# Peptides against a protein of PDB entry 3T7K, part 234

Target 1, 248 residues: chain A of PDB entry 3T7K
Amino acid sequence: KAEKILARFNELPNYDLKAVCTGCFHDGFNEVDIEILNQLGIKIFDNIKETDKLNCIFAPKILRTEKFLKSLSFEPLKFALKPEFIIDLLKQIHSKKDKLSQININLFDYEINGINESIISKTKLPTKVFERANIRCINLVNDIPGGVDTIGSVLKAHGIEKINVLRSKKCTFEDIIPNDVSKQENGGIFKYVLIVTKASQVKKFTKLINDRDKNETILIVEWNWCVESIFHLNVDFTSKKNVLYQKK

## One batch from the design tools (peptide; made by RFdiffusion4, then SolubleMPNN)

Design b2_p30_7_s2 (from b2_p30_7, 13 letters changed)
Fold by OpenDDE base, seed 2:
Structure b2_p30_7_s2 (fold): chain B 248 residues (1-248), chain A 30 residues (1-30)
Amino acid sequence: as target 1 above (248 residues)
Amino acid sequence: SEELKKEEKELEELIKEVKKKYEEARKEVS
């Protein structure tokens, strides 16, 4: 019983973590360890649900997994921690040799490298990263690695409202949706935003759009453009990295 | 893609490493 194991400690910390794991603890925890973690205010969830008000992610490093990318959309993300936090915690708790009266584990010692306070602070913003960038509607090619559902889910978590899936080989101009954002006076809005996988798609879509709508703004990017934007919780329109085509 | 396979392999190795550490932590309890 977890309570019996924890009884030796005079004071128990309450970490107040509602977390998911990625790149670690794939097989989960045994029942006793789950109970121990729960008593310490650490709740581990299998999947991300908005209703759970998740505030933490466990990962060995920055990862490109769906869970990691979505964790940056938590409201807020309080902690991004290495799995060693849990390991060291359980080691101390299960240690028979050390008559420790207190658990001596500090969350701040286990921060994931590259997830700093600047990133964490941005998760407290009332808007999402793509919302701030005036990207609400995007076109996504159907042959994207990782699948349109996974990628679409990540994009939606970060403020994209509508995802139009394009059949890359069969699509026409009429299949391409505009980014329906009201023109704000001071913000450059791209009328057409597309995520593509190869150069031939760039040629195809630029031709289709330019032939039918000659004077409109176009942004064509790789998935990595989205990933980098998520990792920074900022869209940098001055960067050409992962931008395949841009017409202002 | 080759890149995707590499990422998947790396992820698998990371998972294994953490699993090993977890199992070792549990063995110390027995």
Scores: peptide ipSAE 0.438, ipTM 0.866, DockQ to the pose 0.820
Fold by OpenDDE base, seed 1:
Structure b2_p30_7_s2 (fold): chain B 248 residues (1-248), chain A 30 residues (1-30)
Amino acid sequence: as target 1 above (248 residues)
Amino acid sequence: SEELKKEEKELEELIKEVKKKYEEARKEVS
């Protein structure tokens, strides 16, 4: 059926997209539309798997969803596109009125606002954002909104190797893991990196660390610090935004 | 919690909007 629909076009584009969707197409596509998209080199996946070599995300705008955050870890992310790309494409294909012999849809016209070439270019780097920032091991409080599994999965996608979940009410100093990175010449390494949700946790962890491991470097941040770092694919250690405690 | 709830609501609205556009695109073919 898709072949018959596409037969009116003398040449079909190959967009070469392996994509996931977030904030759009929640109910998926009908069988015919999926087949059409496949013939145009657009393959849509339900879930993110590394083996699928995903290179595209569809979203109406920048979102804080797990899929969107993880898409910035694709190797590379080639395109971040608005769902209107698919909609307009399907409209042209299904239009009986348009005597169009060619599909005239340009991917570049559908870029998500705020995802620029600078961001896309950083996804081509051999390292992940937190690797570049010398953050390998982090501590995460167990009561974080969104859940430790989701947040942990996003952080791992962006180069954090070890996530230690802290029981906020019961944890001791011995439960806190150090950020075990080799001293690289060019960057400040924080020995202890923690993601927390409450001011009381800041007080608790700073006390525990300072009492037992005096004069060590500490970075305590909110989840938003991680999100901003992901959106920029860069960690700005000069910014105090979403930093709750910093000891250099 | 309130901020998260607001974000979730916004996301739901965006999903609905795209769904509507997609359904409209299908009707023009019908």
Scores: peptide ipSAE 0.440, ipTM 0.866, DockQ to the pose 0.788
Fold by OpenDDE base, seed 5:
Structure b2_p30_7_s2 (fold): chain B 248 residues (1-248), chain A 30 residues (1-30)
Amino acid sequence: as target 1 above (248 residues)
Amino acid sequence: SEELKKEEKELEELIKEVKKKYEEARKEVS
């Protein structure tokens, strides 16, 4: 059926997209539309798997979803596109009125606002954002909104190798892991990196660390610090935004 | 959190909007 629909076009573009969707197309596509998209070199996957070599994200805007955040770790992310690309494409293809012999839709016209070439270019780097920031091992409180599994998965996609989950109310100093980084690339190295949710945790962890390891460097941040770092594909250690405690 | 709830609601609205556009596109060409 898709072949019959596409037969009116002399040449079909090959967009070469391996994509996931977030904030759009939750119910998927009709079978015919999936076949059409496949014929145009657009493959849409339900989930992110490293083996699929994904290069594209569809979203209406910048989102804080797991899929969107992970898309910035693609190697590389080639395109971040609005869902209107698919909509307009399908409209043109299914149009009975338009005697179009060619599909005329340019990917560059559908870029997500705020995901510019500067961001895209950074996805071509051989390292991940937290790797470049010398953050390998982090401590994460167990009461974080969104859950430790989701947050942890995003952080791992961006170069964090070890995530230690802390039971906020019961943890001791011995439960806190150091950030063991041997290679210095960019920025300072913090011995202890923690993601927390509330001020009481800052007080607790600061005390625990300072009492037992007085002269060590500490970075305590909110989840938003990580999100902003991901959105910029850069860690700015000069910024105080979303930093709850810092000792250099 | 209230913030998370707000984000989820916004996301749902965005999803609905795109769904509507998709359905409209299909309706126009059917």
Scores: peptide ipSAE 0.437, ipTM 0.866, DockQ to the pose 0.822
Fold by OpenDDE base, seed 3:
Structure b2_p30_7_s2 (fold): chain B 248 residues (1-248), chain A 30 residues (1-30)
Amino acid sequence: as target 1 above (248 residues)
Amino acid sequence: SEELKKEEKELEELIKEVKKKYEEARKEVS
């Protein structure tokens, strides 16, 4: 059926998209539309796997979903597109009124606002955002909204190698892991990096660390600090936004 | 948190809007 529908076109574009969707197409597509998209070089996957070499995200806008945050770790992310790209494409293909011999849809007309070429270019870098920031090992409180598995998965996709989950009520100094990185020139390395949710946790962890490991560097942030770093594909250590405590 | 609940609600609304557009597109092409 898809072949018959596409037969009216003399040439079919190859968009070469391997994509996931977030905030759109929750119920998926019908079988005919999936086949049409496949013939146009648009492959949509349900889940993110490294082996699939994903290069595209469909979303109505910038979202804080796991899929959207992880899409910024694609190697590279080629396109971040609005769902209207697919909708308009299918409308044109199924149109009986317009005897179009060619598909006339440009990908660049459907870019997600806020994902510009500067962001896309950074996804071509050989390193991940937290790797560049010398953050390899972090401590994460177990009561974080969204869950430690989801948050940890996003952080790992962006270059954090080790996630240590802290039980906030029972945690001792010995449970806190250091950020084990080699000193690089021109980058402040924090020995202890923690993501917390409450002011009481800041007070607790700063006391534990300062009492046992005096004069060491500490960075305590909210999850939003990580999100903003991902959205910019850059860590700004000069910013105080979403930083709860820092000791250099 | 109240903020997370707001974000979740917004996400649900976005999903519904796209679904509506897709369904409308299918009706027009039938």
Scores: peptide ipSAE 0.437, ipTM 0.866, DockQ to the pose 0.790

Design b2_p30_7_s3 (from b2_p30_7, 10 letters changed)
Fold by OpenDDE base, seed 3:
Structure b2_p30_7_s3 (fold): chain B 248 residues (1-248), chain A 30 residues (1-30)
Amino acid sequence: as target 1 above (248 residues)
Amino acid sequence: SEELKKEEEELKKLIKEVEEKYKEAKKEVE
């Protein structure tokens, strides 16, 4: 059926998209539409796997979903597109009114607001955002909203190698892991990096670290600090936004 | 958190809006 529908076009574009969707197409597509999209070089996956070499995300806007955050770690992310791209494309293909000989849909007309070429270009870098920031090992509280698995998965996608989950009520200094990064000349390396949710946790962890490992560097942030770093594909250590405690 | 709840509600609305557009497009083509 898809072949018959597409036969009216003399030339078919190859968009070369390997994509996931977030905040759109929750119920998926019918079988015919999936086949049409496949013939146009648009393959949609249900889940993110490294082996699939994903290069595209469909979303109505910038979202804080796991899929959206991970899409910024694609190598590279070629396109971040609004779902209207697919809708308009399918409308044009199924249209009986206009005997269109060619499909006239431009990908660049459907870019997600806020994902510009500067962001896309950074996904071509050989390093990940937290790797560039010299953050390799972090401590994460176990009561974080969204769950440690989801948050941990996002952080790993962006270059964090080790995530230590802290039991906030029972943890001791010995449970806190250091950020093992070799001293690079131009970047302040924090020995202890922690993601927390409450002010009481800041007080607890600062006391534990300062009492046992005096004069060491500490960075305690909210999850939003990580999200903002991902959205910009850059860590700004000059910003105090979402930083709860910093000792240089 | 109240903030997370708001975000989830917004996400649900966005999903619904896109689904409605897709359904509408399908009706126009049929």
Scores: peptide ipSAE 0.348, ipTM 0.847, DockQ to the pose 0.814
Fold by OpenDDE base, seed 4:
Structure b2_p30_7_s3 (fold): chain B 248 residues (1-248), chain A 30 residues (1-30)
Amino acid sequence: as target 1 above (248 residues)
Amino acid sequence: SEELKKEEEELKKLIKEVEEKYKEAKKEVE
């Protein structure tokens, strides 16, 4: 059926997209549409797997979903597109009224606002954002909204190797892991990096660390700090936004 | 958190809007 539908076109574009969707197409696509998309070089995946070499995200806008955040870790993310790309494409293809001999949908017309070439270019870097920031090991409180698994998965996708989950009410200094990175030139290195949710946790962890490991560098941030870093594919250590405690 | 709830609601809205557009597109081309 898809072949018959597409037969009217003299030439079919090959978009070469391996994509996931977030915030759109919750119900998926019908079989015909999937086949059409496949013939156009658009393959939609339900989940992110590294083996699939995903290069595209469909979303109506920048979202804080796991899929969206992880898409910025694609190697590279070639396209971040609005779902209207698919909609318009399918409209053209299924149109019986339009005697279109060619598909005239341009990917560049459907870029997600805020995901510009600067962001896309950074996904071509050989390193991940937190890797570049010398954040390898982090401490994450167990009561973080969204859950430690989801948050952890996102962080790992962006170069954090070890995530230590802290039981905020029961943890001791010994439960806190150091960020095991060598001093690199021109990089802020914090010995202790923590993602927390409450001011009380800041007080607790700062006390624990300062009492036991005096004069060490500490970075305590909110999850939003990580999100912003991901969205920019850059960690700005000069920004105080979403930083709860910093000791250099 | 209240913020998370708002985000979830917004996300649901966005999802619905896209689905509606997709459904409309199908209807128009059928």
Scores: peptide ipSAE 0.340, ipTM 0.834, DockQ to the pose 0.800
Fold by OpenDDE base, seed 5:
Structure b2_p30_7_s3 (fold): chain B 248 residues (1-248), chain A 30 residues (1-30)
Amino acid sequence: as target 1 above (248 residues)
Amino acid sequence: SEELKKEEEELKKLIKEVEEKYKEAKKEVE
């Protein structure tokens, strides 16, 4: 059926997209539309797997979803596109009125606002954002909204190798892991990096660390610090935004 | 959290809006 529909076009574009969707197409596509998209070199996946070599995200805007955040770790992310790309494409293809011999849809017209070439170019770097920032091992409180599995998965996608989950009410100093990294030219090295949700946790962890390891560097941040770092694909250590405690 | 709830609600709204556009596009073609 898809072949019959596409037969009216002299030449079909090959968009070469391996994509996931977030904030759009929750119910998916019908079988015919999936086949049409496949013929145009657009393959949509339900989940992110490294083996699929994904290069595209469809979303209506910048989102804080797991899929969107992980898409910025693609190697590279080639396109971040609005869902209207697919909608307009399918409209043209299914149109009986338009005597169009060619599909006329340009990917560049459907870029997500705020995902510019600067961001895209950074996805071509050989390192991940937290790797560049010398953050390898972090401590994460167990009561974080969104869950430790989801948050942990995003952080790992962006170069964090080890995530230590802390039971915030019961943890001791011995439960806190150090961030063991070699000194790199760019960025500071914090011995202890923690993501927390409450002011009480800041007080607790700062006390525990300072009492047992008095002269060590500490970085305590909110989840939003990580999100902003991901959105910019850069860690700005000069910014105090979403930083709850810092000891250099 | 209230913030998370708000984000989820916004996301649901966005999903619905796109779905409606997709459905409308299909109707125009039929």
Scores: peptide ipSAE 0.344, ipTM 0.841, DockQ to the pose 0.827
Fold by OpenDDE base, seed 1:
Structure b2_p30_7_s3 (fold): chain B 248 residues (1-248), chain A 30 residues (1-30)
Amino acid sequence: as target 1 above (248 residues)
Amino acid sequence: SEELKKEEEELKKLIKEVEEKYKEAKKEVE
């Protein structure tokens, strides 16, 4: 039992982690290790659910996985840790040679490279990254790599309320939804926001919109624009990176 | 001595298992 293993320690830390894993621990943990981790205040979940109040992610590095991208929407994300934290922790606990009376592992030594306090602090904000950017309704092409469900789920986690899926070959102007934002609190609002995959779509949608609504603002981006915005928890409208078309 | 060796082997096995679990990388979203 985990209790017998942990009995050698006079004091047990409570890490208070509710975590998901990505890019590591694919096969999960054995029952004993799960119990040990649980006694240390580390709970690992298979899937992201809002009800679980997740606050941690384990990953070897910054990844573009659904779990990693969604973890940046946790409220707050307290820790983004390398899997070596768990590995070293379990090694220390199972070690019989070390007459250690205490577990000596500091969470801060295992931070994922590139996830700094600036990023963590932004997860404490009351708003999501796209909410702050005044993007609530977007248009997404149906042929996007990764699928509209996965991409849509990530975007929703980060504050996009409505995702309109466009049939790229058959869509008309009437199929394109406006970004209906009533609150002008934080800068310019793009009336039409679209995520596309290829240049032909840019030409098509710009023509459709300009022919019917000539004076309106348009933002057409690649998926990478969204990813970068998520990784920074900030939308930089001054950057042209991954922007395919912009009309202010 | 034999008990200690068994314990060390078990520990090594556990470490290896954890390391193997670590090496399984998931695909990134395109």
Scores: peptide ipSAE 0.263, ipTM 0.619, DockQ to the pose 0.064

Design b2_p30_7_s4 (from b2_p30_7, 10 letters changed)
Fold by OpenDDE base, seed 5:
Structure b2_p30_7_s4 (fold): chain B 248 residues (1-248), chain A 30 residues (1-30)
Amino acid sequence: as target 1 above (248 residues)
Amino acid sequence: SEELEKEKEELEKLIKEVKEKYEKAREEVS
């Protein structure tokens, strides 16, 4: 059926998109539309797998979803597109009124607002954002909204190798892992990096670390610090935004 | 958290809006 529909076009574009969707197309597409998209070189996957070599995200805007955050770790992210690209494309293809011999839809017209070439270019870098920031090992509180698995997965996608989950109420100094980084890149090195959710945790961890390891560097941040770093594909150590405690 | 709940609600709204656009487009070409 898709072949018959596409037969009216002299040439078919190959968009070469391997994409996931977030905030759109939750119910997927009908069988015919999937076949059409496939013939146009648009493959939509349900989940992110490294083996699929994904290069595209569909979303109506910048989102904080796992899929969106992970899409910024694609190697590279070639396109971040609004769902209207798919809608308009399918509309044009199915249109019986348009005597169009060619599909005329430009990907660049459907860029997600705020994901510019500067961001896209950074996805071509050989390193990940937290790798560049000299953050390899972090401590994450177990009561973090969204869950440690989801957040951990996002952080790992962006270059964090080890995530230590802390039982916030019961943890001791011995439960806190150091950020062991041998290679210095553009960022400062903090011995202890922690993601926490509340002020009481800041007080607790600061005390535990300072009492046992008085002269060491500490960075305690909110999840939003990580999100902002991902959205910019850069860690700004000069910013105090979402930083709860810092000792250099 | 309240923030997470708001984000979820917004996400659901966005999903619905895109679905409606998709369905409308399909109807127009049927």
Scores: peptide ipSAE 0.590, ipTM 0.934, DockQ to the pose 0.915
Fold by OpenDDE base, seed 3:
Structure b2_p30_7_s4 (fold): chain B 248 residues (1-248), chain A 30 residues (1-30)
Amino acid sequence: as target 1 above (248 residues)
Amino acid sequence: SEELEKEKEELEKLIKEVKEKYEKAREEVS
């Protein structure tokens, strides 16, 4: 059926998209539409796997979902597109009114607002955002909204190698891991990096560290600090936004 | 958290809106 529908076109574009969807197409597509998309070089996957070499995200806008955050770690992310691209494309293909010999849909007309070429270009870098920021090992409180698995998975996708989960009520100094990175020129390296949710945790962890490892560098942030770093594919250590405590 | 709940509600709304657009488009070409 898809072949018959597409037969009216003399040439078919190859969009070369390997994509996931977030905030759209939760119920998927009908079988004919899936086949049409496949013939146009648009492959939609249910889950993110490194082996699939994903290069595209469909979303109505910038979202804080696991899929959206991880899409910014694609190598590279070629396109971040609104779902209207697919809808308009399928409408044009199924249209019986227009004797179109060619498909006239431009990908660039459907870019997600806020994901510009500067962001896309950074996904071509050989390093990940937290790797560039010299953050290799972090401490994460176990009561974080969204869950440690989801948060940890996103952080790992963006270059954090080790996630240490802290039981906030029972944690001691010995449970806190250092950020084991070599000193690089021009980058402030924090020995201890922690993601916390409450002011009481800031007080607890700062006391534990300062009492046992005096004069060491500490960075304590909210999850939003990580999200903003991902959205910009850059860590700004001069910003105080979402930073709860820092000691240089 | 209240923030997370609001985010989930917004996400559900967006999903519904896109679904409605897709279904409408299908009806128009059927």
Scores: peptide ipSAE 0.587, ipTM 0.933, DockQ to the pose 0.904
Fold by OpenDDE base, seed 2:
Structure b2_p30_7_s4 (fold): chain B 248 residues (1-248), chain A 30 residues (1-30)
Amino acid sequence: as target 1 above (248 residues)
Amino acid sequence: SEELEKEKEELEKLIKEVKEKYEKAREEVS
């Protein structure tokens, strides 16, 4: 019983973590360990649901998984921690050799490399990263690796409202949706935003748009452009990295 | 996608490594 194991400690921390795991603990924990974690204020969920008010992610490093990318949309993300936090915590708790009166594990010692306070602070902003970038409606090719559902879910978590899936081989100009954002006086808004996978798609879509809507702004990017924007919680329009075509 | 496959392989490796660490820790305290 977890309570019996924890009874040896005079004081128990409350970590107040509502977490998901990625790249670790795929098989979960045994029942006793789950109970121990729960008593310490660590709740681990299998999936991300908005209703759970998740505030933490466990991962060995920065990953491109759906869970990791979505964790950066938590409101706020309080902690991004290495799995060793849990392992070391459980080691101390189960240890019979050390008559420890208290648990001596600090969350800050287990931060994921590259997720710093600057990133964490941005998760407290009232807006999402693509919302701040004036990207509300995007076009996504149907043959994107990882699948349109997964990618779409990540993008929506980060402020994209509408995802139009394009059948890359059969689409026409009429299938392409505009980024319906009211022109703010000082913000460069791209009328057409597209995520594509190959150069032939760039040629096709640029031609379709330019032939029918000659003077409009176009942004065509790779998925990696979105990933980098998420990892930084900022869209850098000055960077050409992962940008395949841009017309201002 | 080759890139996606490599990413999956890396992920599987990481999962395995953490699992081994967790299991080892459990054995040490049993």
Scores: peptide ipSAE 0.589, ipTM 0.934, DockQ to the pose 0.876
Fold by OpenDDE base, seed 1:
Structure b2_p30_7_s4 (fold): chain B 248 residues (1-248), chain A 30 residues (1-30)
Amino acid sequence: as target 1 above (248 residues)
Amino acid sequence: SEELEKEKEELEKLIKEVKEKYEKAREEVS
């Protein structure tokens, strides 16, 4: 069926998209539409795998979903597109009224608001955002909304190598891991990096660290600090937004 | 978390809206 539908076009574009979807197309596509998309070089995957060399995300807007956050770690992310791209494309292809010999849909008309060329360009960098920020090892509280597995997966996608999960009520100083990064001359390296959810946790961890390892650098942030860093593909250490405690 | 619940609700709404657009487009060309 797809071949018959596409036969009316003299030339077919090859969009060369390997994509995942978030906030759209949860139920997938019908068989004919999947075949059409495949013939146009648009492959939709259910899950993110490194081996698939994904280069595109479909979403109605910027989202905080695991898929969206991880898409910013693609190497590179070539396109972040609204789902209307697919809808309009399929509509044009299925249309019997249009004597169109060519598909006329431009990818650039469907960019997600807020994902600009500057962000896309940063995905071409050889390093990940937290790697560039000298954050390799972090401590994460076990009661974080969204779950430690999801949060941890996103952080790892963006260059964090080791995630230590802290049992907030039972943890001691010995349970806290240092951020094991070699001293670079120009970057503020924090020895202890923690993601927490509550003010009480800030008080607890600052006390534990200061009592046992005096004069060390500490960064305690909310999850939103990480999210903002991902959305900008840059860590701004000058910003106090979502920073709960900082000792330089 | 109240924030997480709001995010889930928003996500469900967005998914529904896109689904409706997709279905409508299919009906128009059928």
Scores: peptide ipSAE 0.588, ipTM 0.934, DockQ to the pose 0.873

